# Peptides against a protein of PDB entry 8PQO: the designs that were tried, part 21

Target 1, 252 residues: chain A of PDB entry 8PQO
Amino acid sequence: VLLKEYRVILPVSVDEYQVGQLYSVAEASKNETGGGEGVEVLVNEPYEKDGEKGQYTHKIYHLQSKVPTFVRMLAPEGALNIHEKAWNAYPYCRTVITNEYMKEDFLIKIETWHKPDLGTQENVHKLEPEAWKHVEAVYIDIADRSQVLSKDYKAEEDPAKFKSIKTGRGPLGPNWKQELVNQKDCPYMCAYKLVTVKFKWWGLQNKVENFIHKQERRLFTNFHRQLFCWLDKWVDLTMDDIRRMEEETKRQ

## One batch from the design tools (peptide; made by RFdiffusion4, then SolubleMPNN)

Design b1_p10_1_s3 (from b1_p10_1, 5 letters changed)
Fold by OpenDDE base, seed 2:
Structure b1_p10_1_s3 (fold): chain B 252 residues (1-252), chain A 10 residues (1-10)
Amino acid sequence: as target 1 above (252 residues)
Amino acid sequence: SEILRLTLLA
């Protein structure tokens, strides 16, 4: 098991982020080729559990079309079906990813708290001390070009170049986080993303767990760079606007 | 590139 807490600081408020995240997820999905291919939505409903209220989704990612034919043919039954269960009770979110074949031997859990701070809280997910000591805190700086793979880099999604017309935020220089605290009119937040990865196959555990973390970090980095650089597209939208857009998309 | 495009929000 490999645990890391990714802390993504953004020059947006927690309330703004709720809109921006939903917008950016939708937008990013449209930009991806075959975005909905092989995705089956089993459940999408409100939930209430232990005082937590939000939206629950259960999706299956059928990866048969995403792997080479020989892999598909050799893969055990269920090995190419990934289940994603997500509880969105913003500002708290939880996603649990499992595989039909590996069952308890595979788990990706992503738990996120969105807090109006600069990523300074320790153990925001309230782990036991013994567990918390094994968590690596990883700060993602959306302005740091060195954290972005060359193949992922787009100038139009570079926070170090982007200037929001609507808000005046950006571009984000090397010391933007330090300067942010002194900018009274600029809100900020941190997404504390505790990622738990379990891959209990002897000989492959460390390799796969580290690989998954690498991909998650890559995803978080690119996504939040997009979210910020798309600020002018979503900052004036309300949650009602987002919900309406989602419903309109569903009807198409 | 990652094969699985995770939904970051429900």
Scores: peptide ipSAE 0.056, ipTM 0.780, DockQ to the pose 0.430
Fold by OpenDDE base, seed 4:
Order: C-alpha cells, then structure tokens, then sequence
Structure b1_p10_1_s3 (fold): chain B 252 residues (1-252), chain A 10 residues (1-10)
C-alpha cells in the first residue's frame, strides 16, 4: 500500500472551485477522444449517510475496447472491468476504484478535502498517527512547468502565461504562492487529495503502486492547470449552468 | 492513460 497526499494550491475560493472543477471535468471529458465510451453508470443518486450528504455514483469502466486484442483475449474474467464508486459531498469527496478480478488485491482510493488555506494543514483526513507517518505529502505547483510532461504541455493551459480578464488573477510567477498571501482580495484554497493505492501482487506491488501514483499526480497537475487557465470560462457560471453542461457532455 | 480518463470521468 502506498499513500500520498497531494496538495494542490489554487488562487480560487473553495466556492469557486466547486464550479470550476465540475466545468473542467466536463470540458476535459469532452476533449478526450472516446470519453464516456465503455462507461456504464449503475447508480447516480443523492445520498445521506452519517452526516455526509452529497451525490453518489457507481460507474463501471469496461476497458475491453480500450486494450489490444491480445490483452482482451488473455484477460481473466472481470479483469478489464473497473468499478468506480464516488461520494461527492463537496467540499469533501471520496472515490474508490476497484477491479472485479483482483478484488481485495486492488484498490485506488482518492479522498479530497477542499480547504481555504495554503496547504498547511497536517492530517486533514484524520488518519491514525501511525498511518499518517507513512503518508508522503506532495505539493503540486500548477505554475511549475517542470512538473508537467512535455507531451502534456499546452501554452494555453500554462498558468505562468495565463491572465484572467474577469478576475485579474495570473499570470502565476515563480513566487505566486508567497505573493498570494499579501493579496488580500485574491482567494486561495488547497485541495488535499489523499490517494491510497494498493496493488497486492507479489513482485509488482511497488512498481504498480508507484506507477498509479505517477499517473494520478500527472492527472491532478494537468487538470488543475486547466482549471485555472479556464477561469474566465467558468467563473461566472452557476451550478445550474454546470449541471446542464454535464448532461450535454454525457450524451456525447 | 486509462487511469487519466477514469479520474476525469469521476
């Protein structure tokens, strides 16, 4: 098991982020070729449990069409079906990813708290002290180009170049976080994303777990760069606007 | 990456 807490600081408020996140997810999904293909939505409903209230989704990602034929032919039953269960109770969100074949031997859990701070809270997910000792805190700087793979880099999604016309935020220089503290009128938040990865196959555990973390980090980095650079596109949208956009995207 | 797509669709 490998745990890392990714902390993404953004010059937006927690409330703004709710809109921006949903917009960016919808937009990113639209931009991805084959987005939604092989996705079966089993459940999508409000939930309330133990004081947590939000939206619950259960999706199955059927990867049969996404892998080479020889992989599909050799894959055990259920090996290419990934279940994603998500509890979105913003500002808290939890996603659990499992696989039918691997069962208890595979888990990706992503738990996110969105807080109006600069990523300074320790153990925001309230892990036991012994467990928390094993969590690596990873700070994602959306302005740091070195954290972006060359193949992922787009100038229009570079926070170091973007200037929001509507808000005046950006571009984000090398010391943007330090400067942000002194800008009273600029909101900020941190997404604390605790990622738990378990791949319990002897000989492959560490390799796969690290690989998954690498991909998650990549995703978080790119996504939040997009989110910020798309600020002018979503900052004036309402939640109702976003919901309509999501529904339209699902139909594509 | 399939993982990337999975998270984006979450």
Amino acid sequence: as target 1 above (252 residues)
Amino acid sequence: SEILRLTLLA
Scores: peptide ipSAE 0.053, ipTM 0.773, DockQ to the pose 0.471
Fold by OpenDDE base, seed 1:
Structure b1_p10_1_s3 (fold): chain B 252 residues (1-252), chain A 10 residues (1-10)
Amino acid sequence: as target 1 above (252 residues)
Amino acid sequence: SEILRLTLLA
């Protein structure tokens, strides 16, 4: 098991991020090939549990069409079905990813708290001390180009170049986080993303767990760079606007 | 990976 807490600091408010995240997810999905092909939504309903209230979703990603034919033919039953269960009680979210074939031998869990701070809180997910001491805190700086793979880099998605017309935020220089605290007119938040990866196959555990973390970090970095650079597209939208957009997309 | 991207984008 490998645990890391990714802390993503953004020059947006917690309330703004709720809109921006949903918009950016939708926008990024449009730009991707496939865009939901092979995704089955089993459950999408409100939930209340342990004082937590939000929306629960259960999705299955069928990967049969995404792998070579010979892999599909040799794959055990259930091996190419990925289950995603998500509890969205913003500003808290939890996602659990499992596989039918691997069962307890595979787990990706992502738990996120969105807080109006600069990533200074320790153990925001309230882990036991023994567990918390094994968590690596990883700061993602969306302005740091060195954290972006060359193949992922786009100038129009570079926070160090972007200037928001509507808000005046950006571009983000090397010391943007230090300067932010002195800018009373600019909100900020941190997404504390505790990622738990478990892959219990002897000889491959460390390699696969590290690989998954590497991919998650890459995903978080690119996504939040996009989210910020798309600020002018979503900052004036409301949650009602987002819901209407989602409904319109479902009808297509 | 595409799988992990779907997690965030779905």
Scores: peptide ipSAE 0.049, ipTM 0.769, DockQ to the pose 0.476
Fold by OpenDDE base, seed 3:
Structure b1_p10_1_s3 (fold): chain B 252 residues (1-252), chain A 10 residues (1-10)
Amino acid sequence: as target 1 above (252 residues)
Amino acid sequence: SEILRLTLLA
């Protein structure tokens, strides 16, 4: 098991982020080629548990069409089905990813708290001390180009180049986070993403767990760079506007 | 991966 807490600081408020996240998800989904192929939505309903209220979704990603025929023919039953269960109770979110075949031997869990701070809270997910001491905190700086793969880099998605016309935020220089503290008119937040990866197959645990974390970090980095650089597109949108965009995305 | 992107965007 490998745990890392990714902390993404953004020059937006927690309330703004709710809109921006949903917009950016919808926008990114439109840009995905075949982004809905093989996805089955089993459940999409409100939930209430232990005082937590939100939306629960259960999706299955069928990978049969994504692998060669011989792999599909040799794969055990359920091996090519990935289950995603998500509890969205913003500002708290939880996603659990499992596989029918691997069962307890495979788990990806992503738990996110969105807080109006600069990523300074320790153990925001309230783990037991023994567990928390094994968590590596990883800070993602959306302005740091060195954290972006060359193949992922786009100038129009570079926070170090972008300036918001509507808000005046950006571009983000090397010390943007420190400067933000003294800018009383600019809100900020941190997304605390605790990622738990378990892959218990003998001989492959460390390799696969580290690989998955590398991919998650890449996704978080690119997504939040987009979110910020798209600020002028979503900052004035209402939740009703967002809901309409989500519905349009579902139809594609 | 494509699946991971969908997870983030789902």
Scores: peptide ipSAE 0.051, ipTM 0.770, DockQ to the pose 0.490

Design b1_p10_1_s4 (from b1_p10_1, 3 letters changed)
Fold by OpenDDE base, seed 3:
Structure b1_p10_1_s4 (fold): chain B 252 residues (1-252), chain A 10 residues (1-10)
Amino acid sequence: as target 1 above (252 residues)
Amino acid sequence: SEILKLTLNA
C-alpha cells in the first residue's frame, strides 16, 4: 500500500473551482479520442450517508477493445473490466477504482477535500495517527514548468504565461503563492487529494504502486494547469451552464 | 483515454 496526499494550490475560490472543475473535465473529455467507448454507467443517483449528501456513480470501463486480441483471449474473466465508484459531495469527493479479477489485490482510492487555504492543514482526511505517519505530502505547483513532462507541455496551458482578462489573475511567477497572501482580492484554495494505491501481487507491488502514483501526479498537474489557463472560459458560467455542457458531451 | 476520465472527476 502506498499513500500520498497531493496538495494543489490554485488562485481560485472553492466556489469557483466547482464550476471550473466540471468545465475542465468536460473540455478534457472532448479532447480525448475514443472517449466514452466501452463505458457502462450502472448507477447515477443522489445519495445520503452519515450526513454526506451528493451524487453517486458506478461505471464500468470495458477494456476488451483496448487490448490486443491475444491478451483478450488469455485474460481471465473480469480482468479487463475496471469499476469506478464515485461519491461527489463537493467540496468532498471520493473515487474508488477496482478490478473484478484482482478483487482485494487491487485498489485505487482518491479522496479530495477542497479547502479555502494554502495547503497548510495536516490530516484533513482525518486518518488515524498511525496511518497518517505513512502518508507523503506532495505539493503540486502549477506554475513550475519542471514538474511538467516535455511531451505534455503546451504554451497555451502554461500558468506562468497566462493572464486572465476577466479576473486579472496571472501570470503566476515563481513566488505567486507568497504574493497571493498579500492580495486581498484574489481568492485561493487547496485541493487535498489523498491517493491510496494497493497492488498486492508479489514482486510487482512497489513498481506498480509507484507507477500509478506517477500517473496520478501527472494527471493532476496537467489538469489544474488547464483549469487555471481556461479561467476566462468558465469563470462566468453558472452550474446550469455546466450541466448543459455535460449533457452535450454525453451525446457525442 | 477512459482512464483519464476516471481520475479527472476525483
Scores: peptide ipSAE 0.082, ipTM 0.802, DockQ to the pose 0.714
Fold by OpenDDE base, seed 2:
Structure b1_p10_1_s4 (fold): chain B 252 residues (1-252), chain A 10 residues (1-10)
Amino acid sequence: as target 1 above (252 residues)
Amino acid sequence: SEILKLTLNA
């Protein structure tokens, strides 16, 4: 098991982020060709549990069409089906990813708290002290180009170049986080993303777990760079606007 | 990667 807490600091409020996240997910999904193939939505309903209220989704990702034919032919039954269960109770979110074949031997859990701070809270997910000792805190700086792969870099998605016309935020210089503290009119937040990766196959555990974390970090970095650079597109939208956009997309 | 698409909402 490999645990890391990714802390993504953004010059937006927790309330703004709720809109921006939903918009950016929708936009990113549109930009990815073939993203809808092999996705089965089993459940999409509101839930209430232990005082937590939100939206629960259960999706199955069928990867049969996304792997080479020989892999598909040799893959055990269920090996190419990934289940994603998600509880979205913003500002808290939890996603659990499992595989039918691997069962308890495979788990990706992503738990996110969105807090109006600069990533200074320790153990926001309230882990046991012994478990918390094993968590690596990883700060993602959306302005740091060195954290972005060359193949992922786009100038139009570079926070160090972008300036929001509507809000005046940006560009984000090397010391933008320190400068933000002195800017009373600029909101800020941190997404605390605790990622738990479990891959219990002897000889492959560390390799796969580290690989998955690398991919998650890459995703979080790129996504939040996009979210910030798309600020002018979503900052004036309401949650009702987002809901309408989602409904329109489902009809397409 | 396929994993990247899965975790966009996480």
Scores: peptide ipSAE 0.080, ipTM 0.798, DockQ to the pose 0.730
Fold by OpenDDE base, seed 4:
Structure b1_p10_1_s4 (fold): chain B 252 residues (1-252), chain A 10 residues (1-10)
Amino acid sequence: as target 1 above (252 residues)
Amino acid sequence: SEILKLTLNA
């Protein structure tokens, strides 16, 4: 098991982020070729449990079309089906990813707290002290180009170049986080993403777990760069606007 | 990649 807590600091408020996240997810999904292909939504309903209220989703990602033919032919039944269960109780979110074939030998859990701070809280997910000792805190700086793979880099998604017309935020220079502290009028938040990766296959555990973390980090980095650079597109939207957009997208 | 979509809601 490999645990890392990714801390993504953004010059937006927690409330703004809720809109921006949903918008950016929708937009990113549209930009991906084959959007929705191989995705089965089993459940999408509100839930309430232990004082947590939000939206629960259960999706299956059928990866048969996304892997080489030889892998598909050799893959055991269920090996290419990934289940995603998500509890979105913003500002808290939890996603659990499992595989039918690997069962308990495979787990990706992503738990996110969105807090109005600069990533300074320790153990925001309230892990046991012994467990917390094994968590690596990883700061993602959306302005740091060195954290972006060349193949993922887009100038229009570069926070170091983007200037929000509507908010005046950006561009984010090398010291943007320090400067943010001095700007009383600019909101900020941190997304604390605790990622738990479990891959219990002897000889491959560390390799796969590290690989998955690398992919998650990449995803978080790119996504939040997009989210910020799309600020002018979503900052004036309401949650109701987002819901309407989602409904319209479902009809297409 | 569909896998990249997996964690966008998280």
Scores: peptide ipSAE 0.085, ipTM 0.803, DockQ to the pose 0.740
Fold by OpenDDE base, seed 5:
Structure b1_p10_1_s4 (fold): chain B 252 residues (1-252), chain A 10 residues (1-10)
Amino acid sequence: as target 1 above (252 residues)
Amino acid sequence: SEILKLTLNA
């Protein structure tokens, strides 16, 4: 098992992020070819459990059409079906990813708290001390180009070049987080993403667990760079606007 | 890919 807590600091409020995240997910999905192929939504309903209230979703990602024919022919039954269960109780969210074939030998769990701070809270997910001492804290700086792969880099999605016309935020220089403390009118938040990866096959455990973390870090970095650079597109939208956009997309 | 979209809302 490999645990890392990714801390993503953003010059937006917790309330703004709720809109921006939903918009950016929808936009990023549209930009990818075949983004809806092989996705089955089993459940999408409100839930209430142990004082937590939100939206529960269960999706299956069928990867049979996404892999080469020889992989499909060799893959065991259920190996190409990924289950995603998500509990969205913003500002808290939990996602659990499993595989039918690997069962208890494979798990990806992502638990996120969105807090109005600069990523300074320790053990925000309230782990036991013995578990917390094994968690690596990883800071993602959306302005740091060195954290972005060259193949992923786009100038129009570079926070170090972008300036919001509507809010005046940006561009983000090397010391933007320190300067933010002195800018009383600019809101800020941190997304604390505790990622638990389990791959119990002997000999491949460390390699696969580290690989999955590398992919998650890449995803979080690119997504939040986009979210910030798209600020002028979503900052004036309401949650009702987002709901209408989602319903319109479902009809297409 | 679909795999890269899984955890965007996590």
Scores: peptide ipSAE 0.085, ipTM 0.804, DockQ to the pose 0.749

Design b1_p10_2_s1 (from b1_p10_2, 6 letters changed)
Fold by OpenDDE base, seed 5:
Structure b1_p10_2_s1 (fold): chain B 252 residues (1-252), chain A 10 residues (1-10)
Amino acid sequence: as target 1 above (252 residues)
Amino acid sequence: GITRLLLPFL
């Protein structure tokens, strides 16, 4: 098992992020070729448990069409079906990813708290002290170009070049996080993303767990760069606007 | 390929 807490600091409020996240997920999904292909939604319903209220989703990702033919022919039954269970009780979210073939030997869990701070809280997910000692804290800086792969870099998605016309936020210089303290009118937040990866195959555990974390870090970095650089597209939208956009997309 | 499907996890 490998645990890392990714801390993503953004010059937006917790309330703004709720809209921006939903918009950016929708936009990123549209830009990806084959977005939605092989996705089955089993459950999408409100839930209430232990004082937590939100939306529960269960999706299956069928990867059969997304892998080479030889991989499909050699893959065990259920190996290409990934289950995603998600509990969205914003500002808290939890996602659990499993595989039918691997059963208890494979788990990805992503637990997120969105807080109005600069990523300074320790153990925000309230782990036992012994478990917390094994968590690596990883800061993602959306302005740091060195954290972006050259193949993923786009100038229009660079927070160090972008300036929001609607809010005046950006561009984000090398010391942008420290400068936020002096900018009383600029909101800020941190997404604390505790990622638990479990892969219980002898000889492959460390390799696969580290690989998954590398992909998650890459995803979080690119997504939040996009979210910030798309600020002028979503900052004036309401949650009702987002709901309408989602309904329109489902009808197409 | 699989990384693109991870967008809902955010």
Scores: peptide ipSAE 0.071, ipTM 0.791, DockQ to the pose 0.187
Fold by OpenDDE base, seed 2:
Structure b1_p10_2_s1 (fold): chain B 252 residues (1-252), chain A 10 residues (1-10)
Amino acid sequence: as target 1 above (252 residues)
Amino acid sequence: GITRLLLPFL
């Protein structure tokens, strides 16, 4: 098991982020080749549990079309089906990713708290002290180009170049996070993403767990760079606007 | 396409 807490600081409010996240997820999904292909939504319903209220989704990602034919032919039954269970009780979210074949031997869990701070809270997910000792805190700086793979870099998605016309936020200089403290009119938040990766396969555990974390970090980095650089597209939208857009997208 | 929740996984 490999645990890391990714802390993504953004010059947006927790309330803004709720809109921006949903917008950016929708846009990112459109940009993905084969977006929605092989995705089955089993459940999408409100839930209430232990005082937590939100939206529960259960999706299956069928990877059969995403792998070479020989892999598909050799893959055990269920090996190419990824289950994603998500509890969205914003500002708290939890996603659990499992595989039908690996069962208990594979887990990706992503638990996110969105807080109106600069990523300064320790153990926001309230892990046991012994468990918390094993968590690496990883700061994602959306303005730091060195954290972006060259193949992922786009100038239009560079927070160090982007200036929001609507909000005046950006471009984000090297010290932008420190400067936020002095910018009383600029909201900020941190997404604390505790990522638990378990891959129990002898000889491959560390390799796969580290690989998954690398992919998650890459995803979080690119996604939040997009979210910020798309600020002018979503900042004036309401949650009702987002809901309408989602319903319109479902009908297409 | 189906809108993904939270993040565009996979």
Scores: peptide ipSAE 0.054, ipTM 0.775, DockQ to the pose 0.197
Fold by OpenDDE base, seed 1:
Structure b1_p10_2_s1 (fold): chain B 252 residues (1-252), chain A 10 residues (1-10)
Amino acid sequence: as target 1 above (252 residues)
Amino acid sequence: GITRLLLPFL
């Protein structure tokens, strides 16, 4: 098991981020051809548990069409089905990813708290001390170009170049986080993403767990760069606007 | 890749 807490600081409020996240997910999904192909929604309902209220989703990602024919032919039953269970109780979210074939030998869990701070809270997910000491805290700086792969870099998605017309936020210089403390008119937040990766195959555990973390870090970095650089597209949207956009996307 | 499938997990 490999645990890392990714801390993503953004010059947006927790309330703004709720809209921006949903918009950016929808927009990124539109830009990806075949995003809806092989996705089955089993459950999408409100839930209430232990004082937590939100939306529960259970989706299956069928990978049969996304792998080479020889892999599909050799794959055991259930090996190409990925289950995603998600609890969205914003500002808290939890996602659990499992595989039918791997059962308890495979888990990706992503637990996120969105807080109106600069990533200064320790153990926001309230882990036991023994578990928390094994968590690596990883700061993602959306302005740091060195954290972006050359193949993923786009100038229009560079926070160091972008300036919001609607909010006046940006561009983000090297010291933007320190400067933010002195800017009373600029909101800020941190997304604390505790990522737990478990892959219990002998000889492959460390390799696969590290690989998955590398992909998650890459995803979080690129996504939040997009989210910020798309600020002028979503900052004036309401949650009702987002719901309409999601419904329109489902009909396509 | 896996990264594209993980967009809904954000």
Scores: peptide ipSAE 0.072, ipTM 0.791, DockQ to the pose 0.216
Fold by OpenDDE base, seed 3:
Structure b1_p10_2_s1 (fold): chain B 252 residues (1-252), chain A 10 residues (1-10)
Amino acid sequence: as target 1 above (252 residues)
Amino acid sequence: GITRLLLPFL
């Protein structure tokens, strides 16, 4: 098991982020050619449990069309089906990813708290002290180009170049996070993403767990760079506007 | 590939 807490600081409020996240997810999904192919939505319903209230989703990703024919022919039953269960109780979210074949030997869990701070809270997910000792805190700086792969870099998605017309936020210089403390009119937040990766196959555990974390970090970095650079597209949208956009995307 | 499919939910 490999645990890392990714801390993503953004010059937006927790309330703004709720809109921006949903917009950016919808926009990114439109830009992904074939992103909906092989996705089955089993459940999409409201839930209430232990004082947590939100939306629950259960999806299956069928990978049969995404792998070579020989892999499909050799794959055990359920090996190419990935289950995603998600609980969205913003500002808290949880996603659990499992595989039918690997059962308890494979788990990706992503738990996110969105807090109105600069990533200074320790153990925001309230782990036991012994478990917390094994968590690496990883800061993602959306302005740091060195954290972005050259193949993922786009100038129009660079926070160090972007200036919001509607809010006046950006561009984000090297010390932008420290400067936020002195800018009373600029809101800020941190997304604390605790990522648990378990891949309990002999000889492959460390390699696969580290690889998955590398992919998650890449995803979080690129997504939040987009979210910020798209600020002028979503900052004036309401939650009702977002719901309409989601419905339109489901029809395509 | 897989991470792109999961983007809407991560």
Scores: peptide ipSAE 0.065, ipTM 0.781, DockQ to the pose 0.191; fails the geometry check

